# Peptides against a protein of PDB entry 3HUF: the designs that were tried, part 27

Target 1, 320 residues: chain A of PDB entry 3HUF
Amino acid sequence: MWIIEAEGDILKGKSRILFPGTYIVGRNVSDDSSHIQVISKSISKRHARFTILTPSEKDYFTGGPCEFEVKDLDTKFGTKVNEKVVGQNGDSYKEKDLKIQLGKCPFTINAYWRSMCIQFDNPEMLSQWASNLNLLGIPTGLRDSDATTHFVMNRQAGSSITVGTMYAFLKKTVIIDDSYLQYLSTVKESVIEDASLMPDALECFKNIIKNNDQFPSSPEDCINSLEGFSCAMLNTSSESHHLLELLGLRISTFMSLGDIDKELISKTDFVVLNNAVYDSEKISFPEGIFCLTIEQLWKIIIERNSRELISKEIERLKYA

## One batch from the design tools (peptide; made by RFdiffusion4, then SolubleMPNN)

Design b2_p28_1_s1
Fold by OpenDDE base, seed 2:
Structure b2_p28_1_s1 (fold): chain B 320 residues (1-320), chain A 28 residues (1-28)
Amino acid sequence: as target 1 above (320 residues)
Amino acid sequence: SEKEKKEEEKKKKEKEEELLKKEEEEIE
């Protein structure tokens, strides 16, 4: 989201969120969802037009700002952005920080980008929320991104958390739910004049962790918790691989259970399978191998004695 | 200090007013 503040009292000492949309900026406009009053003698009644575009797909991957267009409204003194005069047709900006000077006003409007990028685990939830979140200037998607700041967990009562949720948690993204998204949608009008009224996702995240026994207290409790162990996994998903790497595991990949030979068994402590393979092949698992799902592994990892638990399970199956 | 900031802001506003007086134009 874009936030504006200004030097002196030209914005009445308030910070304002600018959502995607068009704003007329001037001395003789009333503050609303489409107008920004700026109080200075050298500012025209209608001085500039700000247009903030909705997020692009590129913005989701880069964490870049929504495009900020500035047009001077044929004013005597013009408009400057970052000390450069705005062209007659307007100019577009992708910088995260903009210094906007209206006319001969001795005070600048400072626009800065607050990065927020929401990944969804569930495509149906993305389809439901993406439009509304984009109208808040929030990029959204399904794919993992280095720009991802928040992750939407699908709240299915009684289901195990997904691999995506596990990975998002270990990456220290803020896990949120539909309740937070609903809250974001309701506050849009109230945050126009006060950017500090933007809801804190960290409180939602803390409540999710506190109320769900499938989360450890922190990502640090799980990161490298299995250092020194080795696993083999079916080459299924990049997220599963990255999750196991964050646990500190040495990972070998295989294409089929038939590729699990005595050599692989000798080098690996356990085999990680997806649910479909686990359920189909559970009758035909090779003897002397500890096979488990990622969800079963996660249940071990969230325990305080995870290393002891996994060692005991490995030993039980080696001597069975 | 907050006082120095307010004095600087006042001087900036006074300079803006002097500029506008020299240009003899109502800013529409």
Scores: peptide ipSAE 0.204, ipTM 0.813, DockQ to the pose 0.143
Fold by OpenDDE base, seed 4:
Structure b2_p28_1_s1 (fold): chain B 320 residues (1-320), chain A 28 residues (1-28)
Amino acid sequence: as target 1 above (320 residues)
Amino acid sequence: SEKEKKEEEKKKKEKEEELLKKEEEEIE
């Protein structure tokens, strides 16, 4: 989200969130959803127009800012952004930090981008929320991204957490639910005067983890917990691969169960399969190797003695 | 200090007024 602050109390000492939309900035406007009052003698009654665009798909992957357009409203003293005079037709900015100078005001408006990118595990949930979140200046998507700050867990009562949720947890993404998204939608008016009133997702996350026994106490409990073990993976999910890497596993990839030969078995402690392959091909699993799903692996990893549990399962099959 | 910051802000405002006066005098 864009946040503006200013020196010299020209914004009345307030920080303000700028959501996607158009703002008239000037001395003789009233602060509302479309106006920003700036108090200085050299600032015109209506001085500039700020236009913040909705997030692009690229912004989801980069954590880049919503495009920030600045237009001078034909003022005597003009407008500058990052010491450069704004062009007559306006200029657009993708920098995360903007120093905006209105007229001869000796104080700058500092606009800065606070990155917030929400990944969804479910396309239906994305379809439901994307429009509203984009109108808050929040990039949204389904795919894995290093820029993701939040992950929406689908609350299905009694279901195992998804691989996406597991990976989101281990990569230290704040896991949220629909209740947080609902709350986030209500703050749009309250944060006009105080950007600090933006709801903290950490409380939502803590409540999710506390109420779900499928989560370890921290990501650190699982990260590198299986260091020194090796696995072979039959999975098409990037999140699955990255999840196994975060566990400290040495990963070999294969394309079919037929590629699991004696050589691979000799170098591999266990085989990780997707649910579809595990369920369909269980009868054809190679002898002498432990095959499991990521969800089955997760149930072991969340245990404090995960290394001992994995070792016991590996040994059980070597002596069978 | 907060006092130094306020004094610097005051000097900046005084400088803005001085610039505005010069530009008003150049327009008359």
Scores: peptide ipSAE 0.209, ipTM 0.788, DockQ to the pose 0.165; fails the geometry check
Fold by OpenDDE base, seed 5:
Structure b2_p28_1_s1 (fold): chain B 320 residues (1-320), chain A 28 residues (1-28)
Amino acid sequence: as target 1 above (320 residues)
Amino acid sequence: SEKEKKEEEKKKKEKEEELLKKEEEEIE
C-alpha cells in the first residue's frame, strides 16, 4: 500500500494510506476518501490529482508498487516528483519512494510503498477476496512468489494443513485466515486519518500457530532438520519439491512407481508420494523402501526428535 | 533536537513567505 507522510505539519503530522483511487490534493479541500488537504501558502486550492491504480499481476510476483499517477491541475508553480517537474499530461511512477513537491512548498510529501502480497491456497477464496484486496492495493494470486508476505490458510476444521501452508510457514510467510481478510476490508475508512490503524497480521498468525498443533514453534525447527537424508518423489508440484529442499533433503525425481529400480532404492532413504498415488498404489509399492505422503512426513518433521523418528521408520521397513 | 527541527521548519516557512511576496503572486 502507498503511505504518505510530510514534513512541516503540512499533512497535520499524520501518516495516511492511499488506496487505489483518485485524490484531489490541495489547500482548500477537506480530507476524505478522495481528497488530501495540504496546508502551505504556495499550494493551490486544488493543486494536484493523485491516481493510484489497482495492482497488476506482475506486482504480485515482484512486490512492486501500484502505479502512482500525478497530474498538476494547471497550477502556477507546478508539481515536482523526485525533483522532476510533472508533465502537462501527468506522469506515472513505479518507484517505491516518491518525493512530491507541491508548488513552492518547502516541505516534501514523502510517499513510500509498504509491500503486502497475499497468496491464496484455494482458488475459491481467491475469487471471493481478490477484488476487495486489489481495491486496497494488495496484489493477490495462487502461485508461489518470492514477493508474498501473507498466505491465506483455509479453515478446514480437523483437516491436515496443505503443502502450500507448510511451505508458506517454512519460507516465513505470515499465515492469515479469512477473519483477518474480513478485518482488512473494514479498515479502509479508519486509515484515512491514521495509517497506523492498519491491522498487523502478526497477531492473527500467532493465534493460528498457537491454536493448531500441526505447526512447530518456528520454521527454524524444521529447516534443514533432515539434512543428510535422501528421498525420491514423483515429479508433481514445485511447492512439494521446494518444501523437501527446505527440509535439507537430497531429492531424486521419478515419473512412475515402475521407474523405482534397485539403484534408486539403494540411494534413497524414503519415497514421498502425494495422497492420490499413495492410496491408489499401496499394493504395488516396491519392496525394501519406505513410502510416505508429504502429510505423513510433516507429522514427523514437527516433532523435536524428527531425525530419530524418520531413522526408526526407515530401519523398520528395510528389515521388514 | 525537536526544538531545532521546529526552528528550521519555521525558517523554511519564512523563506516561502518571502519568496511569494517577491513574486507578487496571489495563489488563487
Scores: peptide ipSAE 0.186, ipTM 0.793, DockQ to the pose 0.158
Fold by OpenDDE base, seed 1:
Structure b2_p28_1_s1 (fold): chain B 320 residues (1-320), chain A 28 residues (1-28)
Amino acid sequence: as target 1 above (320 residues)
Amino acid sequence: SEKEKKEEEKKKKEKEEELLKKEEEEIE
């Protein structure tokens, strides 16, 4: 989200969030959802127009800012952004930090981008919330992104958390729920005068983790917890692969269960399968190899003695 | 210090007022 602040009391000492939309900036406007009052004698009654675009798909993957357009409203002294005069038709900016000077005002408006990028685990939830969140200047998507700061947990997932939620947790993304999204939708009016009134997702996250036994105490308890073990998996999910890498596993990939030969079995401690393959082919698993789902693996990983548990299961199936 | 910041802000406001006076004199 864009936040503006300024020195010299020209913004009345307040930090303000700028959501996607158009703002008239000047001395003789009243602060509201479409106006920013700037208190300086040298600033025109109506001085500039700020236009913030909604997030792009690119912004979701990069964590880049919503595009910030500045137009001077034909003022005598013009408008500058980053010491450059704004062009007659206006200019657009994608920098995360903007120093905006209105006319001859000795104080600058500092605009800065606070990155917030929300990944959804469920397409139905994305469809429900994306429009509202985009109107807050929050990029949203389903795909994994290095720019992801928050992850919406799917509560309708059955008896276990999803692979997406597991991976989000290990990546140290802030896991949130629909209750937090609902709260975010209500803050738009209250944060006009005070950007600090934005709800902290950290408390929501703490409550989710604390009240759900499917989470370990920290990501650090699981990261590299299986270092030294080897697994094989179907080459079907990049997210599953990255999850297993974060556990410290050596990973071999195969295309079909038919590729699980004696050579692969000799080099791997266990095979990781998706639920559909596990359920359909459970009867045809090769002898002498431990096959499990990611969800079954996760249930072992969250235990304090995960390495000993895995070792016992490997041994049990090797001697069976 | 907070005092130094307020004094710098005051000097900047005084300079703004001087600039405005010069511009009013150039328009007359």
Scores: peptide ipSAE 0.201, ipTM 0.781, DockQ to the pose 0.167

Design b2_p28_2_s4
Fold by OpenDDE base, seed 5:
Structure b2_p28_2_s4 (fold): chain B 320 residues (1-320), chain A 28 residues (1-28)
Amino acid sequence: as target 1 above (320 residues)
Amino acid sequence: DEKEKKEEIEEIEKEAKKRKEEEKKKKE
């Protein structure tokens, strides 16, 4: 989200979030959802127009800012952004930091991008929330992104957390739920006066982790916890592969259970399968190899003695 | 220009002080 602040109390000492939309900036406007009052005699009554665009798909992957357009409203002394005069037709900016000078005002407005990018695990929830979040200047998507700051966990009471949630947790993203999204939707008007009123997702995350025994105390407890072990996995989601990599596993990939030969078995401690393959192929598992799902593996890795537990299961099946 | 800038800064600061005093009085 874009946040503006200014030197010299020209914004009345307040920070403000600028959501996607159009703002008239000037001396003789009243602060509202479409106006920014600036207290200076050196600025025009209506001095500039700020237009913030909704996030692009690219912004979801890069964590880049919503496009910030500045137009001077035919003022005597013009408008500058980052020491450059705004062109007659206006200019667009994708920099994360904008120093905006209105005419001869002795103080500048500083606009900075606070990165917030929300990944969804569920396409239905994305469909429900994407429009509202985009109107807050928050990029949203389903695919894994290095720019992801928050991850929406599905409220499935009594179900195991998804691979996406596991991976998001290990990536140190803030896990949130629909309650946080609802709260974000209500804050839009209140943050006009005070940007600090934006809800803290860390409190939501802490509550989720505290109330769900499927999470370890920290991502660090699981990262590289299985270093030195080797697994084979069916060529499934990229997230599953990346999850196993974060556990410190050496990974071999195969296309079908029929590709699991004696050589692969000799080099592999266990086979990781998706639920569908695990359930359908239980009877056809190769002898002498430990097969488990990612969810079963997760139940082991969240334990403090995960390495010992894995070793015991491997030994149990080698001698069976 | 420097003199005018200084005078404007002083005026902005004066108005800011006045607003802070008015906000304080509304909380009392």
Scores: peptide ipSAE 0.329, ipTM 0.849, DockQ to the pose 0.748
Fold by OpenDDE base, seed 2:
Structure b2_p28_2_s4 (fold): chain B 320 residues (1-320), chain A 28 residues (1-28)
Amino acid sequence: as target 1 above (320 residues)
Amino acid sequence: DEKEKKEEIEEIEKEAKKRKEEEKKKKE
């Protein structure tokens, strides 16, 4: 989201969130969803127009800002952005920091980008929320991105958490739910005059973790918890691979259970399978190797004695 | 131009001080 601040109290000492939309900026406008009052005699009554575009798909992957357009409204002394005069037809900016000079005003307006990118675990939740979140200047998507700051967990009563949720937790993404999205949608009007009123997702996250026994106390309890163990991974997602890497596992990959030879068994402590393969092929598992699903592995990892539990299962099958 | 700039800064500061005093009186 874009936030504006100014020196010399010309914005009445307040930070303001600029959502996607058009704003008239000047001395003789009243602050609302489409107007920004600036307190200076050196600016025009209506001085500039700011236009913030909705986020693009590219912005979701890069964490880049929504495009910021500035147009001078034919003022005597013009408008500058980052010491450059705004062109007659207006200019567009993709920089994360903008110093905006309105005419001869002795103070500048500072615009800065606060990155917030929300990943969804399922397409249904994305379809429900994407439009509203994009109107807040928040990029949204389904695919993993290094720019993601928040992850929406799908709460199904009585179901295990998904691999996507597990991975989001371990990579220290703030996990949120539909209650936070509802709250975020309602604050749009209240945060116009005070950017500090933006809801803190960390409180929502703490409540999710506290009330769900499927989460460990922290990501740090699980990161590298299985260092020194080796696994073989079959028919898993890229998220499953990254999850196993964050656990500190050495990972071998293969295409079928038939590729599991004596050499691989000798080098591997356990095999990780998807649920479909585990349920269909459990009768044909190779002798002398521990096979489990990601969900079964997760149930072990969240325990305080995870290394001991895994070691006991490995030993049980090596001496059987 | 420097004199006008200085006068404007002083005016902005006076208005800011007045607003802060009015906000303080509303909280009392």
Scores: peptide ipSAE 0.326, ipTM 0.847, DockQ to the pose 0.690
Fold by OpenDDE base, seed 4:
Structure b2_p28_2_s4 (fold): chain B 320 residues (1-320), chain A 28 residues (1-28)
Amino acid sequence: as target 1 above (320 residues)
Amino acid sequence: DEKEKKEEIEEIEKEAKKRKEEEKKKKE
């Protein structure tokens, strides 16, 4: 989200969130959803127009800012952004930090981008929330992204957490639910005057983790917990691969169960399969190797003695 | 221009101080 603050208290000492939309900036406007009052005699009554665009799909992957357009409203002394005069037709900016000088105002308005990118595990939830979140200047998507800051967990009562949720947890994203999204939608008016009133997702996350026994106490409890073990996986999910890497596993990939030969078995402690392959091919599993799903692996990983548990399962099959 | 700038800074600072004092009085 874009946040503006200013030197010399020309914004009345307030930090303000700018959501996607159009703002008239000037001395003789009243602060509301479309106006920003600046307290300076050196600026015009209506000095500039700020237009913030909704996030692009690219912004979801990069964590880049919503496009920030600045137009001078034909003022005597113009408008500058990052010490450059704004062009007559306006200019658009993708920099994360903007120093905006209105005319001869002795102080600058500082606009900065606070990165927030929300990944969804479920396409239906994305479809439900994307428009609203984009109107808050929050990029949204389904695919894994290094820019992801938050992850929306799908709460199905009594179901195991998804691979996406597991990976989101281990990569230290803030896991949130629909209750946080609802709350986030209500703050739009209250944060006009104080950007600090933006709700912290950390409380929501803590409540989710506390109330769900499928989560370890911290990501650090699981990261590299299986260092020194080797697995093979079917090359079906990038998130699954990254999850196994974060566990410290050496990973071999195969394309079919038929590729699991004696050589692979000799170098591999266990095979990780997706649920569909596990359920369909259970009868055809190679002898002498431990095959499990990622969800079954997760149940082992969340235990404090995960290394001992996995070792016992490996040994059970070597002596069978 | 420097004199006008200085006078404006002083005015902005004075107004800011007044607002902070009024906000403090509302919390008391």
Scores: peptide ipSAE 0.329, ipTM 0.849, DockQ to the pose 0.656
Fold by OpenDDE base, seed 3:
Structure b2_p28_2_s4 (fold): chain B 320 residues (1-320), chain A 28 residues (1-28)
Amino acid sequence: as target 1 above (320 residues)
Amino acid sequence: DEKEKKEEIEEIEKEAKKRKEEEKKKKE
């Protein structure tokens, strides 16, 4: 989201979130959803127009800002952004930091991008929330992204957490739920005057982790916890692969159980399968190899003695 | 230009002080 602040008291000491939309900026406007009052005699009554676009799909993957357009409203002394005069037709900016000078005002308006990118675990929740979140200037998506700051966990009571949730946790992404999204939707009016009224997702995250025994105490307890072990996995999910990498595993990939040869078995401690393959093929597992699902592996990895537990399971099945 | 800038800063500060005093009086 874009946040504006100013030097001195030209914004009355307030910080403001700018959501996607159009704002008239000037001395003789009243602060509302479409106007920004600036207190200086050196600026025009209506001085500039700010237009913030909704996030692009690219912004979800890059964590880049919503496009910020500035137009001077034919003022005597013009408008500058990052010390450059705004062109006659207006200019668009993708920089994360903008110093906006309105005419000869002795103080600048500082606009800065606070990165927030929300990943969803399922397409149904994305479909429900994407429009509202995009109108807040928040990029949304389903796919993994290095720019992801928040992850929406699907609350199914009594179900195991998904691979996406596991991976989001290990990446130190702030896991949130629908309650936080609902809260975000309500603050839009209050944050016009004070950007600090934006709800802290860390409180939501702490509550999720505290109330769910499927999470370890910290991501650091799991990261590289299986260093030195090797696994083979079915080449079906990039998220699953990245999850296993974060555990410190050496990973080999295969396309089917039939591709598991003696060479692969000799260098592999265990095989990771998806639930569908595990359930369908459990009667046909290769002899002398430990096969498990990611969910079964996760149940081991969250234990304090995960390395000992996995070693015992490997030994049990090699000698069975 | 420097003099005008200084005068404008002083005026902004004066108005800011006035607003803070008015806000204080509304809370009393």
Scores: peptide ipSAE 0.329, ipTM 0.848, DockQ to the pose 0.789

